# Ledger of designs, part 165: peptides against a protein of PDB entry 4GXB

Target 1, 277 residues: chain A of PDB entry 4GXB
Amino acid sequence: VPTEEVSLEVLLSNGQKVLVNVLTSDQTEDVLEAVAAKLDLPDDLIGYFSLFLVREKEDGAFSFVRKLQEFELPYVSVTSLRSQEYKIVLRKSYWDSAYDDDVMENRVGLNLLYAQTVSDIERGWILVTKEQHRQLKSLQEKVSKKEFLRLAQTLRHYGYLRFDACVADFPEKDCPVVVSAGNSELSLQLRLPGQQLREGSFRVTRMRCWRVTSSVPLPSGSTSSPGRGRGEVRLELAFEYLMSKDRLQWVTITSPQAIMMSICLQSMVDELMVKKS

## One batch from the design tools (peptide; made by RFdiffusion4, then SolubleMPNN)

Design b2_p24_8_s3 (from b2_p24_8, 7 letters changed)
Fold by OpenDDE base, seed 4:
Structure b2_p24_8_s3 (fold): chain B 277 residues (1-277), chain A 24 residues (1-24)
Amino acid sequence: as target 1 above (277 residues)
Amino acid sequence: ALGSETVYTVDWEKLSITVTSQSY
């Protein structure tokens, strides 16, 4: 792509648009810096955020496709998809809520975390009770962002990334699940007809390995699920998990977001390694 | 439903946590 100056739209978690003038040849970090500058985010806080490629759903929710890598050209990455549903989103990129303290010390950082958290609650990524919701709304009405975040940090799945409904082979074959990544785990939520919501927690520290598999299903005469077009790539994330002492079991998640899930696993592992060093 | 109740069951032998949730 020829190097040209372009206006690139980057969304915050709440859908707020940040327009930045960048070069088509600007790499992910260059674009991130431009966004930070536009928002007046200090340089020392840039590392707490990343750019993500997402697909905007009809309801305005974001389906995370992947994190933009350092070598990528965000303008090219998003425009090459030739669909307006694909967006670039700025989001925090760490998992430990302790890092919120660093970010919250700055007004812009605080605003970003607040906007993200509000959005995550509104989207049901963070799970809240009625009472908690009431408290959060009260704090939101008062525009008490710090207190809002402090309360939010105590909530279930705070800081998690929620994926679209998919299929896993755990606890049984072909189980419909909702996967969430956060707090050094994958949470697999399963609701079977007439049953309570069940959650399986898979701590990354107990994962021996994981893999992402891409495959094109052969036209088997069996009724492919309605809506999977011929030739649709099947993505799977599989991880080998220590279920018990000396008992390893593979868990496989079939999802178009398998890549994003893997990115989350890697990111969580990396963060844990940094803490241990 | 905005409300949920969550029950955690710890398996000390397996060192695993099973979470059951009910939405209200």
Scores: peptide ipSAE 0.390, ipTM 0.816, DockQ to the pose 0.023
Fold by OpenDDE base, seed 5:
Structure b2_p24_8_s3 (fold): chain B 277 residues (1-277), chain A 24 residues (1-24)
Amino acid sequence: as target 1 above (277 residues)
Amino acid sequence: ALGSETVYTVDWEKLSITVTSQSY
């Protein structure tokens, strides 16, 4: 792509549009800096955020595809997909809520975390009781952003990324699940017919390895799902988990977001390693 | 290639991740 000045749209978690003028040759960090400058986010807080490639759903929800890498050209990465459903989103890129304290000290940082948290609650990524929801609404009405965040930090799945419904082989084969990543774990929520909601929590510290597989299904006549065209790539995330002492078990998740799940695992592991060093 | 695999191995003692990729 020839180097030229372009207008690039970057979305916040709440769908707010940030337009930045960048070069087509600008890398991810250059674009991130441009977004930060547009928002008046201080340079020392830029590192707490990342750019993500997402697919916007019909309802305006975001399906996270992947984190943009440092060497990528965000303009090229998004436009090469030749679909308007793909967007670039700014989101916080750390997992430990303790880092919120650093970000919240700045007005812009506070606003970004607040907007993200409100959006995550509205999308059902953060799980709230009726009473908690009432409290959150009251704080929102008062525009008490700090208090809102402090309450939100105590909520189930605060700081998690929620993925689209997919399939896992745990606890049984072909089990429909909703996966969420956060707080150094993968949470697998499932509801089997006639059963209560169950959750499997898989702490990354008990993972020995994981793999991402990409395969093109051979046109076998019995494609059970009518909507997947014969040529769609199947992605799977499998991880080896220490279930008990000396008992390793593989868990496999079949999802178009397997790459994003793997990125989350890497990121969570990296953050834990930094804390342990 | 009919597929690809990327394997991430975590060494919690050394605090490292090893990444290997293969195409089939």
Scores: peptide ipSAE 0.635, ipTM 0.944, DockQ to the pose 0.709
Fold by OpenDDE base, seed 3:
Structure b2_p24_8_s3 (fold): chain B 277 residues (1-277), chain A 24 residues (1-24)
Amino acid sequence: as target 1 above (277 residues)
Amino acid sequence: ALGSETVYTVDWEKLSITVTSQSY
């Protein structure tokens, strides 16, 4: 792609549009810096955020595809997909809520966290009771962003990324699940026939390894799963988990977001390793 | 079958991740 100046749209978690003028040759960090400058986010806070490629659904919800890598050209990465559904989103890129304290000290950082948190609650990524919802709404009405965030930090799945409904082989084969990543875990929410909603928590500290598998199904005749067109890549995330003392078990998740799940795992592990060093 | 596998192995003692990729 020829190097030229272009206008690039970057969305916040709430769908707010940030337009930045960048070069087509600008890498991910260059674009991130441009977004930060546009928002008046201090340089020392840029590292707490990342750019993500997402697919915007019809209802305006975001399906996270992947984090943009350092070597990527965000303009090219998004435009090459030739679909208006694909967007670039700015989101916080750390897991430990303790880092919110650093970000919240700045007005712009506070606003970004607030907007993200409001959106995550509205999307049902953060789980709230009726009473908690009332309290949050009261704080929103008062525009008490700090107090709102402090309350939100106590909520179930605060800081989690929720994925689209997918399939896992745990606890049973072909089990429909909703996966969420956060707090150094993968949470698998499942509902088996005739059973209540169950949650499986898989702490990354008990993972020994994981794998991402990409495969193209052979055109063999028994297309059992109706919805995937012939030739779509199947993605799976499998992780080896310490279920009990000296008992490792593989858990496999079949999802178009397997790459994003793996990125989350790596990011959570990296953050934990930094804390332990 | 056209495919790939990337394996991430965590060493919690060494605080490292090893990444290996294979195409098949």
Scores: peptide ipSAE 0.635, ipTM 0.943, DockQ to the pose 0.744
Fold by OpenDDE base, seed 1:
Structure b2_p24_8_s3 (fold): chain B 277 residues (1-277), chain A 24 residues (1-24)
Amino acid sequence: as target 1 above (277 residues)
Amino acid sequence: ALGSETVYTVDWEKLSITVTSQSY
């Protein structure tokens, strides 16, 4: 792609648009710096955020595809897909809520965390009771962003990234699940026929390895499942988990977001390793 | 079948991740 000056749209978690003038040859960090400058986010807080490639769903929600890597050219990465459904989103990129304290000290950082948290609650990524929802609304009406975040930090799945509904082989084959990543775990929520909602929590510290597999289904003649077009790539995330002492078991998730799930696992592991060093 | 596999192995003692990729 020739080097040209372009206007690039970057979205916040709430769908707010940030327009930045960048070069088509600008790398992820260059674009991130341009976004930070546009928002008046100080340089020392840039590292707490990342750019993500997402697909905008019909309901306006974002399906996270992957984190943009350092070597990528965000303009090229998004435009090469030739679909307006793909967007670039700015989001916080750490897992430990303790880092919120650093970000919240700055007005712009506080606003970004607040907007993201409000959006995550509205999308049902953060789980709230009726009473908690009332308290959050009261704080939102008062525009008490710090108090809002302090309450939100106590909520179930605060800081988690929620994925689209997919399929896992745990606890049974072909179980419909909703996966969320956060707090150094993968949470698998499932509802089996006639059963209550169940949650499986898989701590990354009990994972020994994981794999991402990409495969093209062979055209098996007979069972054309009607919805999967001929040639759709199947993505799977499988992880080897220590279920009990000396008992390892593979868990496999079939999802178009398997790559993003793997990125989350790596990111959570990396953060834990930094804390242990 | 055309496919790829990327394997991530975590060493919690050494605090390292090893990444290997294969195509088949």
Scores: peptide ipSAE 0.637, ipTM 0.944, DockQ to the pose 0.751

Design b2_p24_8_s4 (from b2_p24_8, 11 letters changed)
Fold by OpenDDE base, seed 1:
Structure b2_p24_8_s4 (fold): chain B 277 residues (1-277), chain A 24 residues (1-24)
Amino acid sequence: as target 1 above (277 residues)
Amino acid sequence: GLGSVTVYTVNWEELSIDVESEEF
């Protein structure tokens, strides 16, 4: 791609548009710095955020495709897909809520965390009771962003990334699940026929390894689920999990977001390693 | 079928492994 000056749109979690002037040859960090400058986010807080490639759904929700890597060219990465559904999103890129304290000390950082948290609640990524929802609304009406975040930090799945509904082979084969990543775990929410909602927690510290597998279904298999076009790549995330003492079991998640899930796992492991050092 | 596999390994020596049973 020839090097040219372009206007690039970057979205916040709430869909707010940030327009930045960048070169088509600018790498992810260059674009991130341009976004930070546009928002008046100080340089020392840039490292708490990342750029993500997402697909915008019909309802306006974002399906996370992957984190943009350092070597990538964000303009090329998004435009090469030749679909207006793909967007670049700015989001916080740490898992431990303790890091919120550093970000919240700055007005712009506080605003970004607040906007993200409001959006995550509205999208149902953070789980709230009726009473908690009332308390959050009251704080939102008062525009008490710090108090809002302090309450939100106590909520179930605060700081988690929620994935699209998918399928796992655990606890049963072909089980519909909703996966969320956060707090050094994968949370699998599922409802089996005639049963209550269940949640399984898979801590990254109990994962021996994981893998992402891509496969192309052979046309001869009669199990054409009507909605998957001929030739769509099937992605799976499999991890080997310590279920009990000396008992390892493979769990496989079939999802188009398998790559993003693996990125989350690596990111959570990396953060744990930094804390232990 | 033609598939690609990317494998990630966790170093358990560096991570404190909880050896207690997790309930699902």
Scores: peptide ipSAE 0.117, ipTM 0.713, DockQ to the pose 0.326
Fold by OpenDDE base, seed 2:
Structure b2_p24_8_s4 (fold): chain B 277 residues (1-277), chain A 24 residues (1-24)
Amino acid sequence: as target 1 above (277 residues)
Amino acid sequence: GLGSVTVYTVNWEELSIDVESEEF
């Protein structure tokens, strides 16, 4: 792509549009810096955020496709898909809520975290009781952003990334699940027939390894689900998990977001390593 | 099918895994 000046739209978690003038040749960090400058986010806080490629759903929710890597050209990455559904989103990119304290010290950082958290609650990524929801609404009405975040930090799945409904082979084969990544775990929410909602917690510290597999089903397989076009790539995330002492078990998640799940796993591991160093 | 596999490994020593704990 020739180097040209272009206007690039970057969305906040709440769907707010940030337009930045960048070069088509600008890498992810260059674009991130441009977004930060546009928002008046200090340079020292840029590292707490990342750009993500997402698919916007009809309801305005974001299906995270992947984190944009440093070598990528965000303009090219999003425009090459030739679909208006694909967007670039700015989101916090750390997992430990302790880092919120650093970000919240700045007005812009506070606003970004607040907007993200409100959005995550509204989208059901953060799980709230009726009473908690009432409290959050009260704080929102008062525009008490710090207090809102402090309460939100105590909520289930605060800071998690929620994925689209998918399928796992755990606890049963072809089990419909909702996966969320956060707090150094993959949370698998599922409801088996006639059972209550269950959550399986898979801590990254108990994962020996994981893999992402991309496959193209061979045409001869009769089990083409009627809705998948012939030749659609199937993505799977499989991880080997320490279920108990000396008992490793593979868990496989079939999801178009398998790559993003893997990115989350790596990111969580990396953060844990930084904390131990 | 035709496919690619990317494998990631976790260093349990670095993460100080509790091998005696049971999750399930």
Scores: peptide ipSAE 0.112, ipTM 0.705, DockQ to the pose 0.337
Fold by OpenDDE base, seed 5:
Structure b2_p24_8_s4 (fold): chain B 277 residues (1-277), chain A 24 residues (1-24)
Amino acid sequence: as target 1 above (277 residues)
Amino acid sequence: GLGSVTVYTVNWEELSIDVESEEF
């Protein structure tokens, strides 16, 4: 692609649009810096955020596809998909809520965390009781952003990324699950017929390894799901988990977001390594 | 067709395995 000046749209978690003028040849960091400058985010806080490629659903919800890598050209990465459903989103890129303290010291950082958290609650990514919801709404009405975040930090799945409903082979084959990544774990929520909601927590510290596999299903005549065209790539994330002492078991998640899940796992591991150093 | 496989390995020597959480 020839180097040209373009207007690039970057979305916040709440769908707010940030328009930046960049070159088509600008790398991810250059675009991120342009977004930060547009928002008046200090340079020392840029590292707490990343750009993500997402697919916007009909309801305006985001399905995270992957994190944009440093060497990528965001304009090319999003436009090459030739679909207006694909967007670039700015989101915080750390897992430990302790880093919120650094970001919250700045007005712009505070606003970004607040907007993200409100959105995550509205989307059901953060789990709230009726009473907690009432408290959060009261704080939101008062525009008490710091107190709102402090309460939110105590909530279940605060800071998690929730994925689209998918399938796992745990606890049984072809089990419908909702996967969330955060707090150094994958949370698998499921409800079997006639059973209560169950959650399996898979800590990354107990994962020996993981892999992403891609396969093209052969056109078997009986694929009853009308929406996946006969040629869609099937992605799977499999991880080997320490279930008990000296007992490893593979768990496989079938999801079009398997790549994003693996990126989350690596990111959580990397953050843990930084904290231990 | 043989799909692409990307394998990531966790270094357990650097990541202390928390053996005690039987949360299943």
Scores: peptide ipSAE 0.091, ipTM 0.699, DockQ to the pose 0.312
Fold by OpenDDE base, seed 4:
Structure b2_p24_8_s4 (fold): chain B 277 residues (1-277), chain A 24 residues (1-24)
Amino acid sequence: as target 1 above (277 residues)
Amino acid sequence: GLGSVTVYTVNWEELSIDVESEEF
């Protein structure tokens, strides 16, 4: 693609649009810096955020596809998909809520965290009781952003990324699950017929390894679920988990977001390594 | 079938995990 100046749209978690003028040849960091400059985010806070490729669903929710890599050209990456459903989103890129303290010291950082947190609650990514919801609404009405965040930090799945409903082979084969990544774990929520909601927690520190596999189902297989078009790529995330002493078990998640899940796992591991160094 | 596989590993020694614990 020839190098030219273009207008690129980057969305915040709440769907707010940020328009930046960039070159088609600008890499991910260049675009991130342009977004930061447009928002008046200080340079020392840029590293707390990343650009993500997402698919916007009909209800306006975002399905995270992947984190944009350093070598990528964001304009080319999003436009090459030839669908307006694909967007670039700015989101915080750390897992430990302790880093919120650094970000929320700045007005722009505070606003970004607040907007993200409000959106995550509204989308049901963060789980709230009726009483907690009432308290959050009261703080939102008062525009008390710091107090809102402090309360939100105590809530279940604060800082998690929630994936679209998918299928796992745990606790049983072909089990419908909702996966969330955060706090150095994958949380698998499931409801079996006639049962209460259950949650399985898989800590990254107990994963020996994981893999992403891409396959094309053979047309002759009777297991063509009617909704999977002939020839659609099947993605799976499998991880080998230490269930007990000297007992490793593979858990496999079938999801179009398997790549994004693996990126989350690596990111959580990387953050843990940084904290221990 | 033609599939791609990407494998990631965790360094347990570096993370100092408790291998004696049972979660499930």
Scores: peptide ipSAE 0.095, ipTM 0.701, DockQ to the pose 0.307

## One batch from the design tools (peptide; made by RFdiffusion4, then SolubleMPNN)

Design b2_p25_1_s1 (from b2_p25_1, 8 letters changed)
Fold by OpenDDE base, seed 5:
Structure b2_p25_1_s1 (fold): chain B 277 residues (1-277), chain A 25 residues (1-25)
Amino acid sequence: as target 1 above (277 residues)
Amino acid sequence: GNPLLEMNREYLGQTFENPVFDPSF
C-alpha cells in the first residue's frame, strides 16, 4: 500500500469518535500515540490502552474480533475487510483493577475509564443489582467519576470482556453459553430452559494449555440457522483444564470469537507472569 | 481465503502451553 496521509476514525467504548491524521504505513503504536495526543493522554499512560478490531452490531454493541498487533498497520487492517461494520476501538488493555489507580490520577485517563465503565454497565458486561444501579446513577448525576469507578471496581465482572452468545461442550454437549474473560478466568454462564443461571469459572492457572482450531461444517441438511451460510468457518477454542486433583479434561467453546478468547488468555497469562516476576 | 483468519494465522492450529499452570489442587 502506498504511504499516504489519511484520516482514521478510532472509537471509544461509548462510541465517541476520535479522528486522527496518520500515515497508511503507521503501525499500531504510531496510531495509538496519535489517538493519545488527540485526547491529551500523557505518554506514560499510553501503555495501559490498546487498539482493538471490532464488529459493530446493529444495536451499536461491539463484538471484539482481535487486538491489533504491534506490527500491524491499523488503517490497512480495518480497510482490508471492506466492510463498514468493522471499527477500531480504544480500550484499556490490563486486567488487574489495581492499575486503575495509575490511570485515574490523570483527568484524561479517568475520563477514559469512566466512559468505558459506563458503557460496560449499559451493555451488561458488568453485572449490577437494582440497588447498585441506583447508586451508580446517582453518582453519574453528580458527575463523581472517581467515586463511580470505585464502586464499579467492586462489581461482578468489572474489567471483564463479554463475548457474544456461543456454544460449549461443558457441562454437556451443545450448551448455549455466554463467555466472559477477566480476572485471570473464563466465566461461562449457562441458562437452560426452566433452570437458574449457572456459572462455571475456569481459572487460567488451572489451564494446562489451549488451542484454536478451524473447520468447515459438513452440510447437515436440517438445521439451517439462517445466518450461517454454506461454508462458514467454525472456530473452536479448546483448553485442557484441571477439574480435580490429577484430572485434566478438555473443554471446547465454539465461537466466531475463539481467536479473541485465545488472545485474552494469552494477555491474562502475560499479566500473571509480570506479577510473579 | 477468510481475511480474518489470514490476519490471525498464528493463533490457529497451535497448542499454547501455559507457563503459569499450577498443577496443585
Scores: peptide ipSAE 0.609, ipTM 0.935, DockQ to the pose 0.647
Fold by OpenDDE base, seed 1:
Formats: sequence, C-alpha cells, structure tokens
Structure b2_p25_1_s1 (fold): chain B 277 residues (1-277), chain A 25 residues (1-25)
Amino acid sequence: as target 1 above (277 residues)
Amino acid sequence: GNPLLEMNREYLGQTFENPVFDPSF
C-alpha cells in the first residue's frame, strides 16, 4: 500500500469515535500514540492500553477478534477485511486491577477506565446484583468516577473479557457455554437442560499447554445451522488442564473467537511472568 | 482464503507451553 495520510477511526469501549490522522504505513504503536495524543493521555500511560480488532454486531456490541500486534499496520489490517463491521477499539490491556491505581491518577486515564467499566456493566460482562446496580447508578448520577470504579473492582468478572456464546466439550460434549477471560482464568458459564446456571473456573496456572486448531466441517446432510455459511472454518481452543492431582485432561472450546481466547491466555501468562520477576 | 485466518496464521496449529504451569495440586 502506498504511504498516504489517512483518517482512521478508533472506537472506545462505549462506542465513542476518535478520529486520528495517520500514515497508512504507521504501525500499531504509532497509531496508539496518535490516539493517546488526541485524547490527551500521557505517554507514561499508553502502555496500559492496546488496540483491538473487533467485529461490531448489529446491536453495537463488540466481538473481539484479536489484539493488534506491534508489527501490524492498523489501517491496512482493518481495511483489508473489506467490511465495515470490523473496527479498531482502544481498551485497557492489563488484567490485574492493581494497575487501575496508576491509570486512575490521571484524568484521561480515569475517564477511559470509567467509560470502559460502564460499558462492560451495560453489556453484562461484569455481573451485578440488583443492589449493586442501584449503588452503581447512584454513583453515576453523582459523577463519582473514582468511587464507581472502586465499587466496580469488587464485582464479579470485573476486568474480564466476555466472548460470544459458543460450545465446549466440558462437562459434556457439545455443551453451550459463555466464556470469559480474566483474573488469570477462563470462566465457563453453562446451563444444562433442567439444571441451574453453573460456572467452571479454569485457572491459567493449571493449564499445562494450549493450542488453536482449524477444521473445515464436512457437509453433514441435515442440521446446517442456518448461520454458518457453507465453508466456514471451525476454530477450536484446546487446553490441557490439571483436573486433580497428577490428572491432566484436555478441554476443547469451539468458537470463532478461539484465537482471541488464546491471545488472552498468552497475555495473562505474560502478566503473571512479570509479577514473578 | 479467509483473510481473518491468514492474518492470524501464527496462532494456528502451534502448541503453547505454559511457563507458569504449576503441577502441584
């Protein structure tokens, strides 16, 4: 692609649009810096955020595809998909809520975390009780952003990334699940027929390894699920998990977001490695 | 080919060993 100046749209978690002028040859870090400058985010806080490629759903929700890598050209990456559904989103890129303290010290950082958290609650990524919701609403009305975040940090799945509904082979084959990544775990929420909602927690420290595989479903005659077009590649995340003492078991999640799940695992592992150093 | 798969090729088929795996239960 020829080097040209272009206008690139980057979205915040709440859908707010940030327009930046960049070169088509600008790498992810260059674009991130441009976004930070546009928002007046200090340079020392840039590292707490990343750019993500997402697919915007009809309801405006984001299906995360992947984190943009350092070598990528965000303009080229998003435009190469030739679909307006794909967007670039700015989001915090750390998992430990302790890092919120650094970000919250700055007005712009505080606003970004607040907007993201509000959005995550509204989208049901963060789980709230009725009483908690009332308290959060009261804090929003008072525009008490710091207090709002402090309360939010105590909520279930704060800081988690929620994926689209998918399928796992645990605890049973073809079990419908909702996967969320955060706090050094994969949380699998499932509801089996006639059973209450269950949550399985898979801690990263108990995963020996993982991999993403792709397969082309054979045209099985009867149950073409109407939404999977002919020839769609099936992606699966498989991880080997320590289920009990000296007992490893493979767990497989079938999801179009298997790659993003793998990226989350890698990111959580990397953060844990930094904490151990 | 699927452009999404091509751009994410590096994540496919590779087994990632977890350096923070704790075999203690």
Scores: peptide ipSAE 0.611, ipTM 0.937, DockQ to the pose 0.673
Fold by OpenDDE base, seed 4:
Structure b2_p25_1_s1 (fold): chain B 277 residues (1-277), chain A 25 residues (1-25)
Amino acid sequence: as target 1 above (277 residues)
Amino acid sequence: GNPLLEMNREYLGQTFENPVFDPSF
């Protein structure tokens, strides 16, 4: 790709657009630094954020595709997809909420966390009761960002990344689930007709290994599910989980976001390794 | 090929061993 100066759009979690002038040859870190400079985020806080490739849905929600890699060229990566639905998003890239304290010390960092948290609540990624919602709205009206975040940090699935509805073989084959990654786990939420919401928690420390596989479903003659075109690639995340003492079982999630799930697992593992050192 | 798959080929088919796996139940 020829080296040229281009305008690149990077979105915040709330959909705010940040335009940066970069080279087509700029790597992920170069682009991230440009975004930080545009936002007036100090250099020492850059490492708490990452750039993600996402697909923007019709309702403005983001389906995370993957984290941009260090040697990747963000402009090339997003434009190569040749679709306006793909965007680059800035988001915090750590899992432990204790790191919020470092980020919140800076006005820009505080604003970024606040905007992300508001968005996560609005999108239903963070689970709130009616009373909690009322309290959060009151704090939002008062623009009390620090207090808002402190309350949000106590909420269920704070700091989690929520995926699109997908299918798992847990607890039974072909179960519709909503997967969320955070707090060193994968949470699988299931609501069957007439049943209460059930959640399965898979802690990373009980995963021996994982892998992502791709397959092309054989045209099964009868079940023309009309919407999935012939030859659509099926992605699966499989992880081997310690279900009980000396009992490992494979759990498989079928999702177009299987790669992103794998990236989240690796990221959570990396953070745990840092904490143990 | 699927451009998304080509872009992410490094994640496909590889088994990631977990260094923080705790076999103690």
Scores: peptide ipSAE 0.610, ipTM 0.937, DockQ to the pose 0.646; fails the geometry check
Fold by OpenDDE base, seed 2:
Structure b2_p25_1_s1 (fold): chain B 277 residues (1-277), chain A 25 residues (1-25)
Amino acid sequence: as target 1 above (277 residues)
Amino acid sequence: GNPLLEMNREYLGQTFENPVFDPSF
């Protein structure tokens, strides 16, 4: 692609549009810096955020596709997909809520975290009780962003990335699950008809390894999800998990977001390594 | 081909060994 100046739209988690003028040849960090400048986010806080490629769903929710890598050209990455459903989103990119303290010290950082958290609650990524919801709404009405975040930090799945409904072979084969990544784990939520919500927690520290594989479904399988066209590639995340003492078991998640799940795992691992150093 | 898959080839097929794996239970 020729180097040209372009207007690039970057979305916040709440769908707020940030327009930045960048070069088509600008790398991820260049674009991120441009977004930060547009938002008046200090340079020292840029590292707490990342750009993500997402697919915007009909309801306006984001299906995360991947984190944009350093070598990528965000404009090229998003436009090459030739679909308006793909967007670039700015989001918090750390997992430990302790880092919120650094970000919250700045007005812009606070606003970003607040907007993201509100959105995550509204989208059901963060799980809230009725009472918690009431408290959050009260704080939101008062525009008490710090207090809102402090309460939110205590909520189940705060800081998690929620994936679209998918399938896993845990606890049984072909289980419909909702996967969320956060707090150095993958949470697999299972709700079967007439059953109570079940959650499996897979701590990253108990994962020996993982991989993403792709396969082309054979035409003869009746398990054609009605919406998958001919030749749609199936992605799977498989991880080897320490289920008990000296007992490793492979768990496989079938999801179009398997790559993003893998990226999350790597990101959580990286953060854990930093904490251990 | 699927542009998304082509863009993410580096994530496919390889096994990531976890450096923070704790074999203790």
Scores: peptide ipSAE 0.611, ipTM 0.937, DockQ to the pose 0.661

